Peptides against a protein of PDB entry 5A53. Designs and how they scored, part 227

Target 1, 230 residues: chain A of PDB entry 5A53
Amino acid sequence: LVENVKQALFIPGQSCNKNLHDIMVDLSALKKPDMKRFNRKNDIHPFEDMSPLEFFSEKNDCSLMVLMTSSKKRKNNMTFIRTFGYKIYDMIELMVADNFKLLSDFKKLTFTVGLKPMFTFQGAAFDTHPVYKQIKSLFLDFFRGESTDLQDVAGLQHVISMTIQGDFQDGEPLPNVLFRVYKLKSYKSDQGGKRLPRIELVEIGPRLDFKIGRIHTPSPDMVTEAHKKP

## One batch from the design tools (peptide; made by RFdiffusion4, then SolubleMPNN)

Design b2_p29_4_s3 (from b2_p29_4, 9 letters changed)
Fold by OpenDDE base, seed 2:
Structure b2_p29_4_s3 (fold): chain B 230 residues (1-230), chain A 29 residues (1-29)
Amino acid sequence: as target 1 above (230 residues)
Amino acid sequence: GVDLEEEDLLLSTEELEEKMGPVYTEPIN
């Protein structure tokens, strides 16, 4: 089944700042060509009224949205939204920490647009904790690209790494998620007897540490419907 | 549908090493 690639819409909120704009540009570059960006700020408050997002989802035929807002309480906030049938499925606020790095901070490596990334998830909670499971699901859904049966690892040039920053117990604040992007460099081992590493991971950016904010979870009915393979 | 199926794009470091050989991460100095 050739699954249709999910389209993403990046929306600058009213409080979008230069840093968020730059982050948006860099993160959205990883989603090309399956990405749209609004150039104008939109006054959207998704946790108060979801209707504008549903409208944008339908109007732009995007099942993925990212709202860029910033406030004193929620600085550099990227609200990730997924829709199903142009209705809100889930939302999560991920606030970018100030230690972020842009693509320009890394060596300009030529990357092929549209290549499927590989994913690595570090932290058991990605499989067990509902919030981190949602994050894992979200990023897989966001960056998976075209479902080609070609699991040809040879064609995969990028690795998206997500790491939970430290251990946590029940009742403790949820650790940040460290978002990293690497390019795979394969070195031909053919040069002279030294076991050269076959693959080198080179960080290409952006580098984002996500603080977890507010979450909207789907209704059980929507979960059931979304899991129904057509 | 939202294919939430964990497709084969999930590679652990171990799986990467198995499929591709040793994976090295250069620390960004």
Scores: peptide ipSAE 0.017, ipTM 0.451, DockQ to the pose 0.027; fails the geometry check
Fold by OpenDDE base, seed 4:
Structure b2_p29_4_s3 (fold): chain B 230 residues (1-230), chain A 29 residues (1-29)
Amino acid sequence: as target 1 above (230 residues)
Amino acid sequence: GVDLEEEDLLLSTEELEEKMGPVYTEPIN
């Protein structure tokens, strides 16, 4: 069963600024062709009222949404939303730090649209801590693309890397998640008559450091329903 | 523009495995 690729909708909020718009454009480029963007700002406050997002999910047939907002308290905030049956499943605020880099800041490499990314997650908390498990699940779900039974390694041309910035203890603020994107370059090195494939990773952008904000977790009932294979 | 030195942008597979651990090629179901 080829699971249908999840579609993403990028929504500029009322407080969306130029930086957020640029970040939105670059991040959404990684989701092509399975991405839609709104051109108009929408006054949405998902932690106050989720109903507008459920409406957009249904009307656009998108199970993934990203709301772009900015305030003094939540600067460069990307709220990632997942829906199940067009109802809110979970939400997480990821605020982009000021040290971000856009695609234009990197060497222009030919990027083939539609290639499946590989993923790396650095930090034990991605498997043990509830918040980081949600982040891992979210980004896998967001960028996984078409599940083809053909593990055609030939189709894997880029790596999405997520790293937890440092160690933390219980009760401490959660460290940022470092988001990096690399292109795989294969070189044939002739060392001593043995052609060993040399693989190099080249960062292609965007470069985003995410500060974790507010989180909405799914109800136990929704978790059970989402795991029910039809 | 921040001149990102090409050296800072290039990681070998060995360096990647060392720094980043195993690369997941399959979606973890």
Scores: peptide ipSAE 0.018, ipTM 0.458, DockQ to the pose 0.027; fails the geometry check
Fold by OpenDDE base, seed 3:
Structure b2_p29_4_s3 (fold): chain B 230 residues (1-230), chain A 29 residues (1-29)
Amino acid sequence: as target 1 above (230 residues)
Amino acid sequence: GVDLEEEDLLLSTEELEEKMGPVYTEPIN
């Protein structure tokens, strides 16, 4: 079953600054060609009123949205939104730490648009903790692209890595999620007459450390309905 | 700009599997 690739809409909020704009451009490049960006700032407060986002989802036929805002309390905030039937399914605030790196900070490697990424998730909480489960689900849903049966390792050109920064106990603040992107390089190593392909990963950017903010979880009914439709 | 040395940016598949666990090529159901 070729699942239709989900389309993403990137929305600058009223408080979007230059740094957030640059982050938006670089992160959205990973979603090409299945991405739209607004050029104008929109005054949207998703945790107060979700109606504008539902309107944009329907109007642009996008089930994925990212709202870019910044304040003293929520600096460099990327609100990731998913919709089902153009209604809000879930939301999560991910604030980018100041130590971010843009694509321009890395050696320019030729990137083929449209290749399916591989994923790595480091940290047991991605499989056990509800917030990190949501993050894992979100990023898989956001960047997986077309499900091609082409297990052609040659077609898998990049790896998206997500790491939970350290251990935590119940009641403690949730550790940041470290977002990294690598390009896969295949080398023919001539070791002892067996040409074993050596695979190396090269970081290509962007580099983002996400601080977790506010979360909206889906209703049990929406979860059930979303899983019924392939 | 922090000149990340090219060496710091390169991980072998074995090192990646050791440090990061299995690389998923298919959607994790």
Scores: peptide ipSAE 0.020, ipTM 0.436, DockQ to the pose 0.027
Fold by OpenDDE base, seed 1:
Structure b2_p29_4_s3 (fold): chain B 230 residues (1-230), chain A 29 residues (1-29)
Amino acid sequence: as target 1 above (230 residues)
Amino acid sequence: GVDLEEEDLLLSTEELEEKMGPVYTEPIN
């Protein structure tokens, strides 16, 4: 069963600014061809009323959504939404820190659109802490491309790296998640007869440091239904 | 200009696994 690649819808909110627009363009490029973008701003407040997002999910047949908003309290806020059966499954606010880098800030490397990225997660909390587990699940789900049977290193062109910025204890503010994208370059090492392909990671952008905001977790019933493999 | 020192992080898969931990090629459902 070719798992249907989840489609993403990028939605500029009413408060979407140029920076968020640029970030949206760059991040959405990683989701091509399985991405739609609205050109018009939409006044959506998902933590107040989720109904508009459910409507958009159904109307556009997108189970992934990203809402771009910015306020004084929540600057450069990307709300990531997943739906199941066009109902909200989970949501998380990830605010982009001001130190972000766009694709234009890096050397333009040609990348093949639609290749499935590899993922790396740095930080034990990605496996133990509920919030970071959700983030891990979200990004794996979000950027899951076509399952190419190409186990060939040549087919793996991109690495998405997510790092928890530092250690934290219970009750402390959750550290930022550092989002990095690398292109794999294979170099043939001519050293010593065994052509061991040397793989180089070249950062291609965007570079995003995510501050974690509000979270909506799925109901236990929705978790059960979503994990039911058909 | 912030010279983004392109740290050419030339990492082999093994080095990548050593430095960055396990590389996931498949979504862990």
Scores: peptide ipSAE 0.046, ipTM 0.582, DockQ to the pose 0.038; fails the geometry check

Design b2_p29_4_s4 (from b2_p29_4 with T2V K11L T12S L19K I23V)
Fold by OpenDDE base, seed 4:
Structure b2_p29_4_s4 (fold): chain B 230 residues (1-230), chain A 29 residues (1-29)
Amino acid sequence: as target 1 above (230 residues)
Amino acid sequence: GVTLEEEDLLLSTEELAEKMGEVFTEPIN
């Protein structure tokens, strides 16, 4: 079953600034061709009223949305939204730290649009902690592309890496998630007559450190419906 | 061509490098 690739909609909020715009452009480039961007700012407050996002999901046929907002309390905030049947499934605020790097900060490498990424997740909490499980699920859902039983290795060019920044205990603030993108380079190494392929990872950007904000979790009923394979 | 299973896309960088090292006898141009 070739599952249809989930489409993403990037929405600048009313408080979207230049930095968020640049981040939006660079992050959305990784989702090409399966993304749309609004050029106009929209006054949306998803934790107060989700109905505008549901409307946009349906109108644009996008099951993934990213709202770009910034305030004193929530600077450089990317709200990631998933819908099921054009209804809100879950939401998470991920605030980009000031140390971000854009694609322009890295060496320009040839990049083919539409190739499937590989993923790495560093931190046990990605499999055990509910918030980090949601983040893992979200980013897999966002960038995985088409579900294929077999992937030609020639069609793999980049790695999306997500790392939990340090250890934490229950009741402590959740550590940031470090988002990194690498290009895979394969070299023929001739060592002692055995051609061992040498693989190198080159960071290509963007580089984003995400601080975790507010979360909306789906109802148990929505979880059950979303996991029902048609 | 060398094919990866979907589960291979979730390998660590090191595991992927090892697997690709076994699989990629030819340079990815």
Scores: peptide ipSAE 0.092, ipTM 0.624, DockQ to the pose 0.021; fails the geometry check
Fold by OpenDDE base, seed 3:
Structure b2_p29_4_s4 (fold): chain B 230 residues (1-230), chain A 29 residues (1-29)
Amino acid sequence: as target 1 above (230 residues)
Amino acid sequence: GVTLEEEDLLLSTEELAEKMGEVFTEPIN
């Protein structure tokens, strides 16, 4: 059964600036063809009122949303939202650090749109810490694409890498999550007359370091319903 | 659901687990 690919809606908030717009364009390119973007700014404050986002989810048939906002307290903020049955399931604020790189900062490589990425998660906290578990779930859900039975290794074009920036202890600020995108490039190495296939990873962008902000969690009932096998 | 502010992110793993409930790494359906 081909599972329906989740559709994403990218929404510029009222405070969306040029940098956030450029980041939005580049990140959303990884979600093509399963992505919509609004061209107009929308005055949405999801942690004050979630109703506009539920309305947009239903109206656009998008279970994934990203709101682009910026303030002094929350600079370059990407609020990632998931819905279940067009109701808010969870939200997380991920603020992009100033050291970001756009696709234009990398060597342009052709890639086929719509191929399933391979994911790598670096850091034990992705499996043990509730916040990083949510981030892992979110990005797997956001970029997984079509569940094809044939994980044809031959069809893997890109890798999404997420790394927790260093170790942390209880009571310390949560480290940033380093978001990186690589293209798989196959080379034939001629070593001693045996051609061994060599795979290299080439960074293609965007490069984003995410600082974690506010979180909204699902109700226990929504968790149960959202994880029921159909 | 529950909303966590930035200050809540300084809580221990155990305290966060109590506030957030069970978090799965699998995508939702």
Scores: peptide ipSAE 0.707, ipTM 0.975, DockQ to the pose 0.860
Fold by OpenDDE base, seed 1:
Structure b2_p29_4_s4 (fold): chain B 230 residues (1-230), chain A 29 residues (1-29)
Amino acid sequence: as target 1 above (230 residues)
Amino acid sequence: GVTLEEEDLLLSTEELAEKMGEVFTEPIN
């Protein structure tokens, strides 16, 4: 069963700026060919009214959406939205810190469009803390791509790494999530013995540090429906 | 669903689990 690759829609909000536009372009490039971008700004406030997003989900046949907005309170805000049956399943605000790097900041490496990334998650909270569990689920869902059988190591081109920035205790602010993208580069060891292929990870960008903002969770019924094995 | 504001993110892991319900790490279908 070729699982239908989830399509993503990137939406510039009314407050979308040049930085967010550039981030949107670079992040969406990782989702090609399963990505659409709006060229026009749309006045959407998902935490006030979710109906416009449900409309866009259905109209564009996209179960993933990213809204790009910026304000004084929520600078460089990427609202990630998932839908199930064109209804809002969950939302999370991830604000990009000012230390971001674009693809242009890294050495240009050839990238094959449509290859499934490998994911790595660093931090125990990705498995234990509800918010980080949601983030893990979201990014796995967003970039999972085609369910190819055995991850042919030969087909593995890039790794998406997500790291919780440090430890935290209850009552403390949630650490940022460090988003990094690496390309696997094979080097032939020139050492005169058995030429064991050495694989190195080369960062290719974008580099994004996400501050966690507002969250909308699904109803228990939607959770049950969305996790039903077909 | 439930909406969590930024202030709600300061709740304990247990309180967040109660408020958010069961969260799975698996992608949705």
Scores: peptide ipSAE 0.711, ipTM 0.976, DockQ to the pose 0.881
Fold by OpenDDE base, seed 5:
Structure b2_p29_4_s4 (fold): chain B 230 residues (1-230), chain A 29 residues (1-29)
Amino acid sequence: as target 1 above (230 residues)
Amino acid sequence: GVTLEEEDLLLSTEELAEKMGEVFTEPIN
């Protein structure tokens, strides 16, 4: 079954600035060809009224959305939204730290559009902590591409790495999530006349450190429906 | 659904699990 690849819609909010626009362009490039971008700013406040996002989801046939906003309290904020049946399933604010790097900051490597990334998650909390579990689910959903039953390792070009920045205890601020993208380079190493395939990871960008903000969770009923095997 | 503010992120893992309900790591359909 070729599961239909989820489409993403990138929406500049009213407070979207140049940096957020650049981040949007670079992050959305990883979702090609399965993405749309609005060129106009939209006045959307998803935590006040979610109805406009549901409308955009249905109208554009996009079950994934990213809203780009910035304020003093929530600088470089990327609100990730998922819909199920064009209704809001969940939302999470991920604020990009100022130390971000764009694709232009890295050596340009040829990238084949549409290949499924491999994911790596570093940090036990991705499997145990509800917020990090949501983040893991979100990014897997966002970038998984075509579900081919055959893990065609031969088609693997890039790795998306997500790392929880350090340990934390209850009552402490949640560590940032470090988003990194690597390309797999195959080198033929000539070691003593034996050509051993060597694989190296080369960072290609963007480099984003996400601070976690507000979250909207699904109802238990929506969770049940969204995880039913068809 | 429930909305968690930034202050709610300081809650214990158990309290967050109660507020958020069961969260799966699998993508939704």
Scores: peptide ipSAE 0.711, ipTM 0.976, DockQ to the pose 0.858

Design b2_p29_5_s1 (from b2_p29_5, 15 letters changed)
Fold by OpenDDE base, seed 2:
Structure b2_p29_5_s1 (fold): chain B 230 residues (1-230), chain A 29 residues (1-29)
Amino acid sequence: as target 1 above (230 residues)
Amino acid sequence: SMLEEIKEQILEQMQNPKKYEEELSKYSI
């Protein structure tokens, strides 16, 4: 079964600046062709009123949305939103640290648009901690693309890597998530044995360090409905 | 290093692509 690829909508908020615009362009390039961008700024405050986002989800047939805002308290803020049945499922604020790198900061490598990424997650909390589980789920939904039964590993040219920046204990501030994108180079070893291919990774960008902000979690009922396989 | 850990995970996924897809499907909605 080919599941319908989730479409993403990128929305500049009123406070969207040049840096956020550039980040939006570069991050959305990884979601092509399954991406729309608004050219106009929209006055949306998801944690105050979610109704405009539900309207945009339905109107644009996008189950994924990213709102780009910036303030003194929440600089370079990307609010990631998922919908289920055009209703808000979850939201998370991910603030991009000032050390970000754009695609233009890396050597231009030819990459094919629409190839499936591989995903790597570094940090046990991605499998145990509710917030990092949500981040893992979100980024998988955002970038996985077409689920095909054909394990065409040969079509996997990109690696999306997410790393939790250091260890933390209960009650401590949540470490940043380091978002990295690599081009995968796989070299078949000519030696006719079951030897694993040699792998080389080349960072291609963007490079984003995400500070975790506010979160909206789905109701248990919405979780149950969203995990029902059709 | 972070890069070596990433490479190890990729190699594991390449060896066990069914397991990898099953793991991805547990986290996707």
Scores: peptide ipSAE 0.642, ipTM 0.954, DockQ to the pose 0.794
Fold by OpenDDE base, seed 3:
Structure b2_p29_5_s1 (fold): chain B 230 residues (1-230), chain A 29 residues (1-29)
Amino acid sequence: as target 1 above (230 residues)
Amino acid sequence: SMLEEIKEQILEQMQNPKKYEEELSKYSI
């Protein structure tokens, strides 16, 4: 069963500004062709009322949504939403730090649309801590794309890297997640031994440092339903 | 470094593509 690629909907909120719009454009470019964007601002407050997002999920057949909002308390906020059966599964606020870089800040590299990204996660908490597990799950689910049997499309692939910024203890504020995108170049070793390929990484953007905000977690019942293999 | 760790993970994934796809599938809802 080729699982249908999850479609993403990018929604500018009422407080969406130019910076958030630019970030939205650049991040959504990584989700092409499986992406829709609204061109109009929508007054949505997902942590107050989720119903408008469920409506948009169903109406647009999008199981992934990103709401772009900004306030004094939550500057450059990207609320990532997943739905299951057009019902809210989970939500997380990821606020983009002011040090962000757009695709225009990087050397124009030929971006091939539709290449399946590789993912790398730096930090043990991605496998142990509930919030970082959710982030890992979200970004894998968001950007996985089509399952292609082509491991290396001509030795070129994108890498989506997520790094937890430093160590933290229980009760401390959660460190930021450093989102980076690289172009991977893989070179076969000419020597007939099982030598690891030489790889080169070139950052292509966007560069986003995410501050973690509010989270909505699924009910146990929704977790069970969402993990049922068809 | 972060970049070295990224490279190590990539190389591991390239060596074990089936394991990598299975891991990705565990996080799919």
Scores: peptide ipSAE 0.644, ipTM 0.954, DockQ to the pose 0.777
Fold by OpenDDE base, seed 5:
Structure b2_p29_5_s1 (fold): chain B 230 residues (1-230), chain A 29 residues (1-29)
Amino acid sequence: as target 1 above (230 residues)
Amino acid sequence: SMLEEIKEQILEQMQNPKKYEEELSKYSI
C-alpha cells in the first residue's frame, strides 16, 4: 500500500510579519511539491476556535497545517496542526528564535525537489517525553514523504536533524529544539571490504531553533483511530 | 560532538534500513 503523501497548508495569520513569511517560504520549500501556501492573512486563533482550521483542512485536502503568527509573548510562532479525518488531531506552538538562518544564508547547493530526507533525533527525551515524542511524530509526518518499499538509500541526499538543546529536569522549562538540514555526501571507502561509507554533512538551511509553546493533544479515541491502518 | 552523533545515526540507518523504516512507522500517524 503506497500511503498517500500528506499535504501541507501554510497559513499566514493576521500578525504574520516579514521574518515569518521568509521562514514560511524556506521551510515550505522542503515540503515541495506536497505544499500549498495562502497569500492572504487569515484571522485564526486555533487555541480559542479550531473550526476554521478543520474547514481549511477539508477544503484544501491537507492533513498538515502551519499557522504563522507573532506577538510580544509568542514571537515568530509557528503553530503546527495535524488533522485526522479533517478533525484536529494535535497542535503545537513552535516559536522560532531570533538567531534563525534562511536558505539564502547558506551556500546555494542544488536542492533536488522530492528527495526523501533521512531523520536524526538527538536527545533521549524524543523517545520518552510526551512533548518531544509529539514533535518527533509531527516532523516525521511532515517531511517523510511517500512510504515506498524502495530501500534506495542512494536517493537520500538530505538529513533533517532535530536536537534537544541541553538536559532538563522535571518542572524545568523545556529546552529548545534545534532544527538543522544537511546535504549528505557519501563516499565509498577505498579500503577493501564491507566498510561503512564515509559521510560528510553540509548544512544547507534553514536553521531554526524552536521554543516550545502551547500544545493540544489528541483524545485517546483519536489516537486509536489514527493508528488504525486502513 | 552533535555532528558526530548525527553521522553515527546516519551510518546506523544506512546499515539497517528496515529497522529505520519500522522506527519511523511507529512515530508517524
Scores: peptide ipSAE 0.642, ipTM 0.954, DockQ to the pose 0.799
Fold by OpenDDE base, seed 1:
Structure b2_p29_5_s1 (fold): chain B 230 residues (1-230), chain A 29 residues (1-29)
Amino acid sequence: as target 1 above (230 residues)
Amino acid sequence: SMLEEIKEQILEQMQNPKKYEEELSKYSI
């Protein structure tokens, strides 16, 4: 079963500023063609009332949403929302640090639309800690695209890398997640054996350091339903 | 370095694409 590619909706909130708009444009470029953007600001407070997001999910047939807001407490905040059956599955606030880089800050590499990215996750907590597991799941769902046979390695030109910024202990503030995008260059070694290809990575942007904010977790019932393979 | 770790993971994924797809499928809803 080719799972239908999850569609994303980018929503500028009432407090969306130019920087967030630029970040939204650049991040959404990685989701083309499976992306919609609203041109109008919407006054949505997802942690107070989720009903407007469920309505937008259904109306736009988008199981992924990103709300762009900014305040003194939550500067450059991207609220990532997933729905299941047009109901809120989970939400997470990821605040972009001020050190962000846009696509324009990198050498213009031809970004081929629709290329399946490879994913790399740096930090054991992506497999053990509930919050980082949610982030891993979210970004996989967000950018995985079509399940094509990986044997077309020739089509895997992009790497999305997520790194936990340092170690942490229980009860400490959760480290930032470093979001990086690379162009993958693979070179066959001329020596006629099963030698591993030489890999070169070129950062293409955007570069985003995400500070973790508020989280909404799915109910156990929703987890069970979402993991039911058809 | 972070970049070398990323390269190592990519190389592992390229060597075992089935394992990689299985890992992705565990985290996807």
Scores: peptide ipSAE 0.645, ipTM 0.955, DockQ to the pose 0.796

